Peptides against a protein of PDB entry 7RZF. Designs and how they scored, part 300

Target 1, 358 residues: chain A of PDB entry 7RZF
Amino acid sequence: PFQEEHLKQLYKIVPIKDIRNLYVTFPIPDLQKYYKSNPGHYLGHLIGHEGPGSLLSELKSKGWVNTLVGGQKEGARGFMFFIINVDLTEEGLLHVEDIILHMFQYIQKLRAEGPQEWVFQECKDLNAVAFRFKDKERPRGYTSKIAGILHYYPLEEVLTAEYLLEEFRPDLIEMVLDKLRPENVRVAIVSKSFEGKTDRTEEWYGTQYKQEAIPDEVIKKWQNADLNGKFKLPTKNEFIPTNFEILPLEKEATPYPALIKDTAMSKLWFKQDDKFFLPKACLNFEFFSPFAYVDPLHCNMAYLYLELLKDSLNEYAYAAELAGLSYDLQNTIYGMYLSVKGYNDKQPILLKKIIEKM
Target 2, 358 residues: chain A of PDB entry 7RZF as posed
Amino acid sequence: PFQEEHLKQLYKIVPIKDIRNLYVTFPIPDLQKYYKSNPGHYLGHLIGHEGPGSLLSELKSKGWVNTLVGGQKEGARGFMFFIINVDLTEEGLLHVEDIILHMFQYIQKLRAEGPQEWVFQELKDLNAVAFRFKDKERPRGYTSKIAGILHYYPLEEVLTAEYLLEEFRPDLIEMVLDKLRPENVRVAIVSKSFEGKTDRTEEWYGTQYKQEAIPDEVIKKWQNADLNGKFKLPTKNEFIPTNFEILPLEKEATPYPALIKDTAMSKLWFKQDDKFFLPKANLNFEFFSPFAYVDPLHSNMAYLYLELLKDSLNEYAYAAELAGLSYDLQNTIYGMYLSVKGYNDKQPILLKKIIEKM

## One batch from the design tools (peptide; made by RFdiffusion4, then SolubleMPNN)

Design b2_p27_5_s4 (from b2_p27_5, 16 letters changed)
Fold by OpenDDE base, seed 1:
Order: C-alpha cells, then structure tokens, then sequence
Structure b2_p27_5_s4 (fold): chain B 358 residues (1-358), chain A 27 residues (1-27)
C-alpha cells in the first residue's frame, strides 16, 4: 500500500520513442472479488467516454489531448490502480495541470450525478455482445490466458467472468470514486522534452526520470475543482444490438450479388451471407451526381459538403463504435460513397441518422 | 472477407492494452 510519501508525486519520464503521454494514477483497493459488479469498468466507461460532454471531448476541443483511456490495472497484492491515460499534443504538454483539473471536474460531475443503473446496464449489454461474438483466439494465447485467470475465478466461471456483469453495486462505484482524489494522485508525464532534465534512472529498464512532489497549491486547486457545466453524462446508446437472429439462407441464394432492384434512379444488389453466419451486414451506397466533378469549384464544394457531413455525424461515431457499428463517407469522381457496417439490428437507426444529416 | 472482421477490439481490450504500457516504479 502506498503511504503518504508515495502520493502527490510527479514523475517526468524520458521515453525511447517520440511520444507524449500523461498518466494520472490512483491507488485503489483490490476489486478482484467484485468482478460481478466491476465498478472500475463502470468508471472507466464514463471517464473514457468520447461522446458529447465527455472529458475527452472537452480536452480535444482545446487541442490538448488526442486520445483518452480510463480504467483499472492490477497492482501488487492487496491493491489496484485506477489510471487515466491521455495522449498529449505539444500544446497539451504545456497544460498538464489544467488537463488534470478537468479530470477532477469530470470526476466531481460523476459524484454529483451518482451511480446510474442504466449505464451499468449498457456496460452489461456491451459485454454480453462482446462475449457472444468473441473472436476465435489462437489456442496458445487462449490457454495461457485461461491459466492466468484460474487464479482469480472459479473454474466454471473462467470463460465468462471477464464479461459477465451481474450486480449493480452503487456503493462500490462510490467507494472507487472516493479514491479518485487529488490527495491520492500519482502523475507521470512521458515526453522527450525532459531529456537532460532528469536526475534518476530506473533500475530495471534504465528509464531516465525526475521525481518531484506536486505543490500543495496545485493539489488544492484540484481539490477545489468545480462542476464544469460542459461535462455531461452520455446519452443512452441507441445502437446497442438486442436482436441477433440470423435469417435462414434462401434456397435461391447466389454466390454473387444479385440485382434485386433496377430502376432509372437506383440499382440494388444483394448477397446473403453463406459463410460467416453472423448477425452482421455491410450496406454500401454509391451516389452519382453529374455535378460532383464538373469543375474544380463543384469538386471542392462536394469535398466541403462531405467534411461538414462527417463533422455533423461525429456525435454518433463513438456510440456506434461501442455498439459494433461503423460508417464511412468518401468522395468519389462520380459523387459520394457511404458504407455502414456491423451488427444488422441497429444499422437502420444509424443509416437514418446519416440520411437525416444529408 | 475482411469486411466481417470489423471486430473493433472492444474499447475494453484497447483500454487494457494502453494501461499495460506503464510499469513500476511509476505505478
């Protein structure tokens, strides 16, 4: 267990690779026994959310952060860590204190809203989808993984324990949130900009670093993190699949796409899956416009239109990705291309959202 | 063939992989 002397520390680390990372780490109790409720996953889902009103959305809007990850990591015996990791821009490297302030503002928002059962249910449903459609792992990796997790789970639960959420435990969520405080923080900044500014070398890998105490004034600034009105809980994810029915293969199913609609304004080809037997589909749309490539002006207008369309759809991108849906929009010489891929159940919802923005 | 392999690594797997990069003594 970390004592007071190990808390409120800042590490400036020189990487081998040209990377800029911030790690905000909190010692937490060992939560392994609570795998059925997994409060660290609940918090990681919210803190690591990428939708509107998320921590990442705000930090990205400021140009400080490219990516954000939040979650629990195993520690030594009897404790774990909760870690918020961000990929820093060059500008973000100058604003680390303010980035961490925003982290504490978001955590304060989570405390103010309290644990949400609907968020837990979404995590449960997403994990159930991930479990049901888990890709075939290579036998060697799978065996090694099972051997490792047998130390933590009953034999009968080993295959499901990583995915199975059963118990909503708001008390455990609050308990973890109570550990996510400035007085319990360890900060690591990874940047080549610290080269020649370090005074210590790590014994195992020879990593050069500097360790400093975080000033009490900075800790107090983070302790007084207000409710930032820009931070909001995510909306319900409407793209999570619930129907996994696979339609029977038609007797007349061809090995190639069949033309099922032919009109003056549209052609439609269809190919039923005869190979994978998954509740997934690929929808591909090619839009033709005689004006798309008439001249440089029309070409630039078509490009600008598509960039604006992509930007207007960005609010759905993360929710769709979480639910195993994706879309792609591209300019073509003849107009535009749209692709929608993933679980078939909610594809009509995503497609409708795209068409409503067009 | 590749079109059905849109198993996005679950945000959880991507999260685990990223969190594993930091080692002791910085943890």
Amino acid sequence: as target 1 above (358 residues)
Amino acid sequence: SESFRFGYPSTQEKQKELLEKLSFPFL
Scores: peptide ipSAE 0.036, ipTM 0.689, DockQ to the pose 0.114
Fold by OpenDDE base, seed 4:
Structure b2_p27_5_s4 (fold): chain B 358 residues (1-358), chain A 27 residues (1-27)
Amino acid sequence: as target 1 above (358 residues)
Amino acid sequence: SESFRFGYPSTQEKQKELLEKLSFPFL
């Protein structure tokens, strides 16, 4: 167990690689017995969310952070860690205290809203999708992984325990949120800027570091984190697939795309999947405009249009990605290219959202 | 083996690689 002397510590770490990372770590109770509810996954989903009103969106808007990850790490027996990790910009390295303040503001927002069963259900559904379509790992790596997991799960559940959510436990979510406090924080900053400014060496890897106590004034600043009105819970993810039906291969299925519609304004080619038999589709649209590449002005207008369209779609990008959907928008010499890929079930919803923004 | 449970399983592998690099005494 971390004693009080191990809390409220700042580690300044020199990396071998040129990286800038912040780790905000909270000791939490062992949650292994609660794997069916996985409150750390619920919190990791929200804290690590990339949609509008997310922690990452705010930190990106300030130019301080590139990426954010939140979740639980297994530790020594009887303890876990909840970790928020961010990739820092050069500017973000100067604003670590303010970044952590925003983390506590977001955590305070999660406390104020309370546990949401619909968010748990989304996590459950996303994990079920990921499990159902998990690629076959190499046997040697898989066996070693399973052997490690057998210490934590019943043999019958070992294969599913990482993915299956079964029980909504708001009490456990609140319990973990109660551990995500400034008085329980350990901060590690990884940057080459600490080279020659360290006084300790880690025994296992020879990593140079400096350990400092976080000033009580800084802890108090984080304890007084207000509700930042920019932070919002995500909206429901409309793109999570629920239908995984694989249509039978048609007897007349061609090995190549067949022209199934030919009109003065449109051509449609179709090819059924004859190889993978997955509930996935690739929708590709090529739009032709006689004005797209007439002159530099029209080219710039077409470019600007596409950039504005992409920006207007950012609200859906992360939710689509989480649901195993992707889209691509490109300027072409003839006009525009649109691609929608992934699980076929909710592709019409994403396509509709794209068309509504065009 | 310490397993990370971060975000979604599809992102978990990438997330595992990022946090596995932090060892004791930093944890």
Scores: peptide ipSAE 0.034, ipTM 0.677, DockQ to the pose 0.372; fails the geometry check
Fold by OpenDDE base, seed 3:
Structure b2_p27_5_s4 (fold): chain B 358 residues (1-358), chain A 27 residues (1-27)
Amino acid sequence: as target 1 above (358 residues)
Amino acid sequence: SESFRFGYPSTQEKQKELLEKLSFPFL
């Protein structure tokens, strides 16, 4: 257990690799007994969200952060950590205090909104999907993992315990959220820029680091984090699949794509899955335009159009990815290529969103 | 054909891999 002396600490760490990372760590109670509610996963889902009004979207808009991950990690006996990890830009390395301020502003937004049962339900549904379609892990890794978690879960639940959420516990969400405070913070900055500026060496790997107390003025700045009006809760994820029905193989199913529609403006080929029997589809669209490659101006316009289209779709990209959907957009010499892949149930919704932006 | 491997590593696996990079005493 970290004593007060271990809190409000800043670690400047020299990596072997050329990486720039920030770790904002909070000691939290052991949540293992609350696996059915998993309040740390709920908070990690929101803090680590990548959609509009998220922490990451704002930090990206500042040019300070490339990626963000939020979640719980096991500690020693009787405690865990909640960690917010970001990949820093060169500019972000200069703005670490302000990045952490934005983290506390987002956390304050979560306090102001309170626990949302619909968010818990989305986490539950996403985890149920992930569990149902979990690929067979390599037996050795899976057995070792199961052996490790058998100490914490009933044998009957050990396969499901990491995925199945059963209980909405707003009290536990609030309890964890109450530990995410500046007075309970440990900060680690990983950058080669600290080379030759360290005074300590870690015993296990010989990692060079410097440890400093975070100034009380900085702690107070973070404690006074206001509600940043740019932060919003995510919208409901419309892409989460609910129907997993696998259609029977048609008697006339061909081993190759068959032409099922031929019109003056479109051709449609279809191949039923005869191998995997998954509730997934691949939709591939090739758009032909005689103007796409007619001259350098039209080529540049077609490129710019696609980049603008991709940018306009970014609001859906993360929600689609979470739901096991993906899309790809590419320029071709003949026009444009679109691919939509993943669970078939909500593909029409994503496809509609793409077409509405086109 | 590799095109049908829908196995995106779960956001959870990416989270674990990122969180595992930091060792004690920095945790």
Scores: peptide ipSAE 0.034, ipTM 0.671, DockQ to the pose 0.108
Fold by OpenDDE base, seed 5:
Structure b2_p27_5_s4 (fold): chain B 358 residues (1-358), chain A 27 residues (1-27)
Amino acid sequence: as target 1 above (358 residues)
Amino acid sequence: SESFRFGYPSTQEKQKELLEKLSFPFL
């Protein structure tokens, strides 16, 4: 168990690879018995969210962070960790204190808003989708995993326990949030910039590091983290599939795409899935413009247009990704290519959003 | 055949993989 002397610590770690990472770690109680509510997953979903008003969105806007992950990790017996991990830019490495301040501002926002049942329901629905369409794991790996899981879950729930959320427990969410405080923090910064500035070596891997106490003044700054008006809860994810119906194979199903529409302005090819039998589709659109590649100016304009279009769609990208949808936009010598892939149910919604931005 | 792997690893799986990289004594 971490004593007070183990908290408020900063580790400066030298990596083998050229990476810049920040780990903000909080010791939390063992939540294994609460797997049906999984409050750590709820918090990880929100803290790790990439949409507008998210922690990552703000830290990216500052140029300090590329990626962010939040979640629980198993510890030793009787405790876990909640970890916020970010990939740091070179500039972000200089602003670690401010990055962590923003983390605490976001956590304070979560406290102020309180637990949201609709967010729990989205996590539940996403996990149900992930479970339903989980690829068959290799038998050997799967049996070994199941054997490990049997220590934590009832036999009847072992197959589902990692995915199925059943109980909304706001009390447990608040309990975990109460552990996400500056007084409980352990910070690790991973950067080659600490080479030659370390005084310790880790025994197992020979990792060079320096350990320092975080100054009380810095802890106090983080404790006084206010509400940052840039932070908002995510909007509801409109892309989560609810219909998983697989249409029967047509009697005239061709092994290749068939031309089903031919007009002066469009050709449509269709191929029914005869192999995978998944409620998924792949929509591909080729847009032809005689102006797309006529000269260097038009080429550059088409490029800039596509970059602006991509940027304008970023607000949907993460929500679509979470829901198992993806899109791709590319310039072609003939014009533009659009692809929409994933669960077919909400593809029309995503496609509409794309078209509305075009 | 590989082109139809639609779906990013669940945020949970990505989270788990990323979080697994940090070990003691830094935890």
Scores: peptide ipSAE 0.040, ipTM 0.683, DockQ to the pose 0.117

Design b2_p27_6_s1 (from b2_p27_6, 14 letters changed)
Fold by OpenDDE base, seed 3:
Structure b2_p27_6_s1 (fold): chain B 358 residues (1-358), chain A 27 residues (1-27)
Amino acid sequence: as target 1 above (358 residues)
Amino acid sequence: SEFERRFLELIKELEEENAKTKFYLPF
C-alpha cells in the first residue's frame, strides 16, 4: 500500500510543547494475525532495551538521547508502523543522521545474531506476569477496549491475546527485520527550532511542518551501516519471577510491624501482608553512621557515595524494573536508606547485587 | 493522503503517550 513517494521522507514538525523528539518509522505488514508470536514485540524489546550494549546506552553515552522506545503501532487498513522514538538532547538534535545510523547498526546486529528463542521466552514470561497481576482497569475503558479487539481475536482469546505469547516464529522476526531498512524509512523530527521554517500546515490540528526528501547519499550511508562492536544482545534477565506462592497468614500475625530480631547492630521488624495477598514484599533498610552528617565534608562524601552506588547499579535497574522489581537509595541525616520492592521471588538476588556494590 | 494523515495522527498519539508513560511495555 505504500508508494515510493511516501518513503525516504523527512518531516520537521513544530510542537506546541517544548519537546525534542525523533521518530524513525517503517511501514510493515499488518501483523495482527501473528499475535501469538508478536514479532514486533520481540524487536521492540531488543531495540528499546536499556541494558549494556543497547542502542539507548550508546546514544546516551554520546549525550544525544535521553530515552528510547521501540515497537509496532497501528497504521491503517492493511499495514502497521514499526517506530523507534527517542527523546533528543539539544546536542542530539544536531546529530540526527548519526543517531539513525546507530539505529541501523543495531538493526544490522540483530540480523547478524538472528532470532533468539531465549529472548522470546523472556518476553513471554514478562507478559505472563503482567497479565496475571494487571491492575483492575476502569470498567468503561476496559469494555470499550474489549469491544475494539473483538474484531481481531476469537472471543475465547480476547482476554489473553494481547498478553500471552505462544509461538516462537523466527521467520516472522526476520520478515519484520527485512522491512527495517533505510529505503523504507520515514523520519519525523519534532522541535521548536523549526518554528518559522515550515511551509505546510496539517489540516486537523494546525500543526506546522516541513516535508523534505532524504538525500540519496544519506540513505546510502545508512544502507552501508557496519556492525558496531559496542552493540551487544542483552544478558538474560535474572530477576523475572517464577514463584508466585503466597504464604499463609501466620497465627501470631500482628496488625502492626513486630520486632523479630534485636541485636547490638540491628533491629528487624516484620509485618505480614493481611490485606493485598500478593507475592510481593517491601524490604526497607535504614543504615546508621555517626559520620554521615558530622560535618560538611562527610555530608558531601555520603552524598557522593550514594550517587556512585546508584551509578554502579544502573546495569541492573532496567532488568529489575522489567521484572517488576524496584529499589530506592536515599541519604538520611543518620546515614542511608535502601528500599527494595516488588515480587518477592527474586528480591534476594537484587538485594545481594546491591550489597555487593556497597 | 490517508497515509500522511495517519502518520501525523500517529505522531500526535505518540506525543500524548510519551507524556504519560516512560516505558512502553509492548503488550
Scores: peptide ipSAE 0.082, ipTM 0.692, DockQ to the pose 0.455; fails the geometry check
Fold by OpenDDE base, seed 5:
Structure b2_p27_6_s1 (fold): chain B 358 residues (1-358), chain A 27 residues (1-27)
Amino acid sequence: as target 1 above (358 residues)
Amino acid sequence: SEFERRFLELIKELEEENAKTKFYLPF
């Protein structure tokens, strides 16, 4: 149990490694009983989103943050934490108050839009895919994990409870959002810049830290967070696979790539998977240009073109990754290399997006 | 307090996790 004296606190912590992190933490009720709806996962998905109009996208545009993670973590008996964690730039370390203001602006946007069933459905679908195609865990680690979670879930659900969402509960989402307020915040800043400026030592690990109350004026500033028009809910993830059908092996399937198309402008090789039997594909494209490496100017232009192309595709990168798709773009001495990998169902959509930006 | 101790432990755990994780894991 936490008391009011534990709220609105700032911790300045000295790390062992040269890292800069900000942890914005909220005490929340124990949500374990709500695992079928998992409102903390819903909020973590949105707060931790990396697409256009996301919290991370805006904080990156300011040069303050490199990465962002949001979600629930176990606390102690009867409570959990909701944590927003960011990797800070050197500049971001100077703008912690403004970073947290942006977090509250995004949370306010989530309150204004209300719970979205389609977002819940995407989380459900993503979790189902992850569960279905998860890698084999080490038996000892897996059995220990299962034994640990048997205390929290019915035996019949213990294998699936962490992944399968079943119930859309907008009331629980709103309940958690109501706990994500400035008056309930605990902030930790981790930086070597606090070395020699601490007055406390943690008893277990010897971590040096300073604890301070957050000024009421700062809390009030965060309480008055307006709607920032740059923040938007993500668009629907068009890359989530829905078809997992595995085509039968062709009778004449070769153990090596066969030339299936030969034209003046293109050659196409194909090999069917005869080993893994997964609904995945690897598409590899080599583009040839006589100008790619003719002189230093053309080489630099080809490099700049590829960097611009990558930047233009960044809006899709996160959504594709969440859906188990990836792409790679590289300069070669002959031109350009493109690779698209992952679940085959939505690869044509991603490929089309890439080609449209080229 | 037990609450403060658990909070500091949690921050340390997260620091160790962050060293390994580059992206948000929605699972």
Scores: peptide ipSAE 0.076, ipTM 0.690, DockQ to the pose 0.512; fails the geometry check
Fold by OpenDDE base, seed 4:
Structure b2_p27_6_s1 (fold): chain B 358 residues (1-358), chain A 27 residues (1-27)
Amino acid sequence: as target 1 above (358 residues)
Amino acid sequence: SEFERRFLELIKELEEENAKTKFYLPF
């Protein structure tokens, strides 16, 4: 339902709230029939990745973008949109052309690497985790909003269709990726800075906007996006849980933490979950050092140490979060506090990485 | 056009969703 005249358009939109957003949008075929493969999810996972070598990591390093989300959205009859949405900094608002250039460089990297079955498998596993626990807690991470699900899915699959990936379809991934080209782009910039600079009003919501054609020179710049050596595929997420076994409640389980280890160097308290029955654990560590708060110098050194430690762990933070793991590090007057929370299966891996960086 | 209308609606929906929750574009 879109024609060439609908492509290569820039919309400058005035928001109600003081927000700065960039929406880089591509019309794509209706992918609803491919929900078992969900090629849009695959691409959104990679484009929206926050790890080292990601699009977001580069855009953050330049101070242009705070957050990035990629994925497919429902269009109208016979088409969908693939959207890359970023939260812009004030500086980023001035560099929209360069931001979009980096998007196309990352997309070009995805073309060069080709579809990766292991990435699909990770998406599948993450979605399986999200599905398994959706009724227990709101899944963290990407959720699909399916409108009119009963129109698109068999009744028996309606509850699962959002989450279950079954088929690796590299052909469909390549097909969608081939639509993510500068000649197919629609750009929307949302900013209060466009107030008083618009010439149109949207009929339904009264949104003030200006529509402009993107200059051919800009399209050509994006078409000539080369491989940026800073962009890399993510590493395998080693934190994705695979074991969800819930251990039986011990006969001597207490409603409060029991001291299970008491030594001169360590005390350990343990409480089994008797309420939630989830394959989750909370590991809390308090480290004591006589030097942590002895004087202002040591206090500042302890603070700097922890900040450096946090920075060194940043490479794992996003992968852990996607896998339903979290960690927290804090200075205390006695030393430091470490917390590791989430699915218990891969907590030892995360804990080991934390300790190795310490 | 229907396409342009739907695009503007979509942007509005995304703004509203972003305001409420970190909008995860459905993959």
Scores: peptide ipSAE 0.108, ipTM 0.695, DockQ to the pose 0.322; fails the geometry check
Fold by OpenDDE base, seed 2:
Structure b2_p27_6_s1 (fold): chain B 358 residues (1-358), chain A 27 residues (1-27)
Amino acid sequence: as target 1 above (358 residues)
Amino acid sequence: SEFERRFLELIKELEEENAKTKFYLPF
């Protein structure tokens, strides 16, 4: 349904809200029938990855982008869009061409590495976890949602189709990657800086915009995107839970935290979950030091230590978050506070990594 | 064209989503 005239276009859009966004959009075939493989999710997972060697990591390092999302969206009449959306800094707004170059360099890296079954498996496992522990939706909203998706999925699969990946289809991944080319791009830049510089108004919402053809020289620059050695595939996510066993309630379980260890160096309180019955835990550690807040120098040293520790843990933060784990580190007047929360299975791995960096 | 209209609608939808949710799960 799209023609060549619809490609290689730049839109400068004035937002209602004070936002700066870049949307790099590619028309793709309708992939709805391939929901069991979901090649768009696979690509969105990699393109939107936030770990070391990711597109976002590089763009953040340059101060151009705050956040990045990649994925597929519904189109019309048998086509979809693949979209890379970034939140632009003020500086990033000046470097849109270079940002998009880096996007194509990352896409080129994905082509060079080829489809990875282990990445698909991680996506499958993450989605299975998300499905299994999905919060109960309100019945009214849920029924309306199901009614809407019944047009797309068999009745028996409607509950699972959005989450459960079943088929690794490298051919479909490659097919979508082949559509993610500069000659197929539509770019939208959303910024208030375009106010008074637009020549069109959208009929339904009154959105002010300007449409321009992307220069052939810019398209060629993106077509000649080389492999950037800074881009790497993510490492395997070691935090994905595999054990979901819920331990039975102890007969002596108290409604309040019980002191289970009392030593000169440590006290430990424990409360078993008696309400939610989820394979989740909250680990809270308070570290006491008589030197943490003794004077302004020690206070600043403790602060600096914590900031350095946080920085050293950034390599794990995203992988942990994807796996439903989180950690928090805070300075206190008594020393330091550490919290680890989420699925209990891999909490020891995350805790070990934190301790090793301390 | 229907394509242009849908694209502009999509951008608007994404703006609204970005305004509501800091974290968009790619579905």
Scores: peptide ipSAE 0.093, ipTM 0.695, DockQ to the pose 0.366

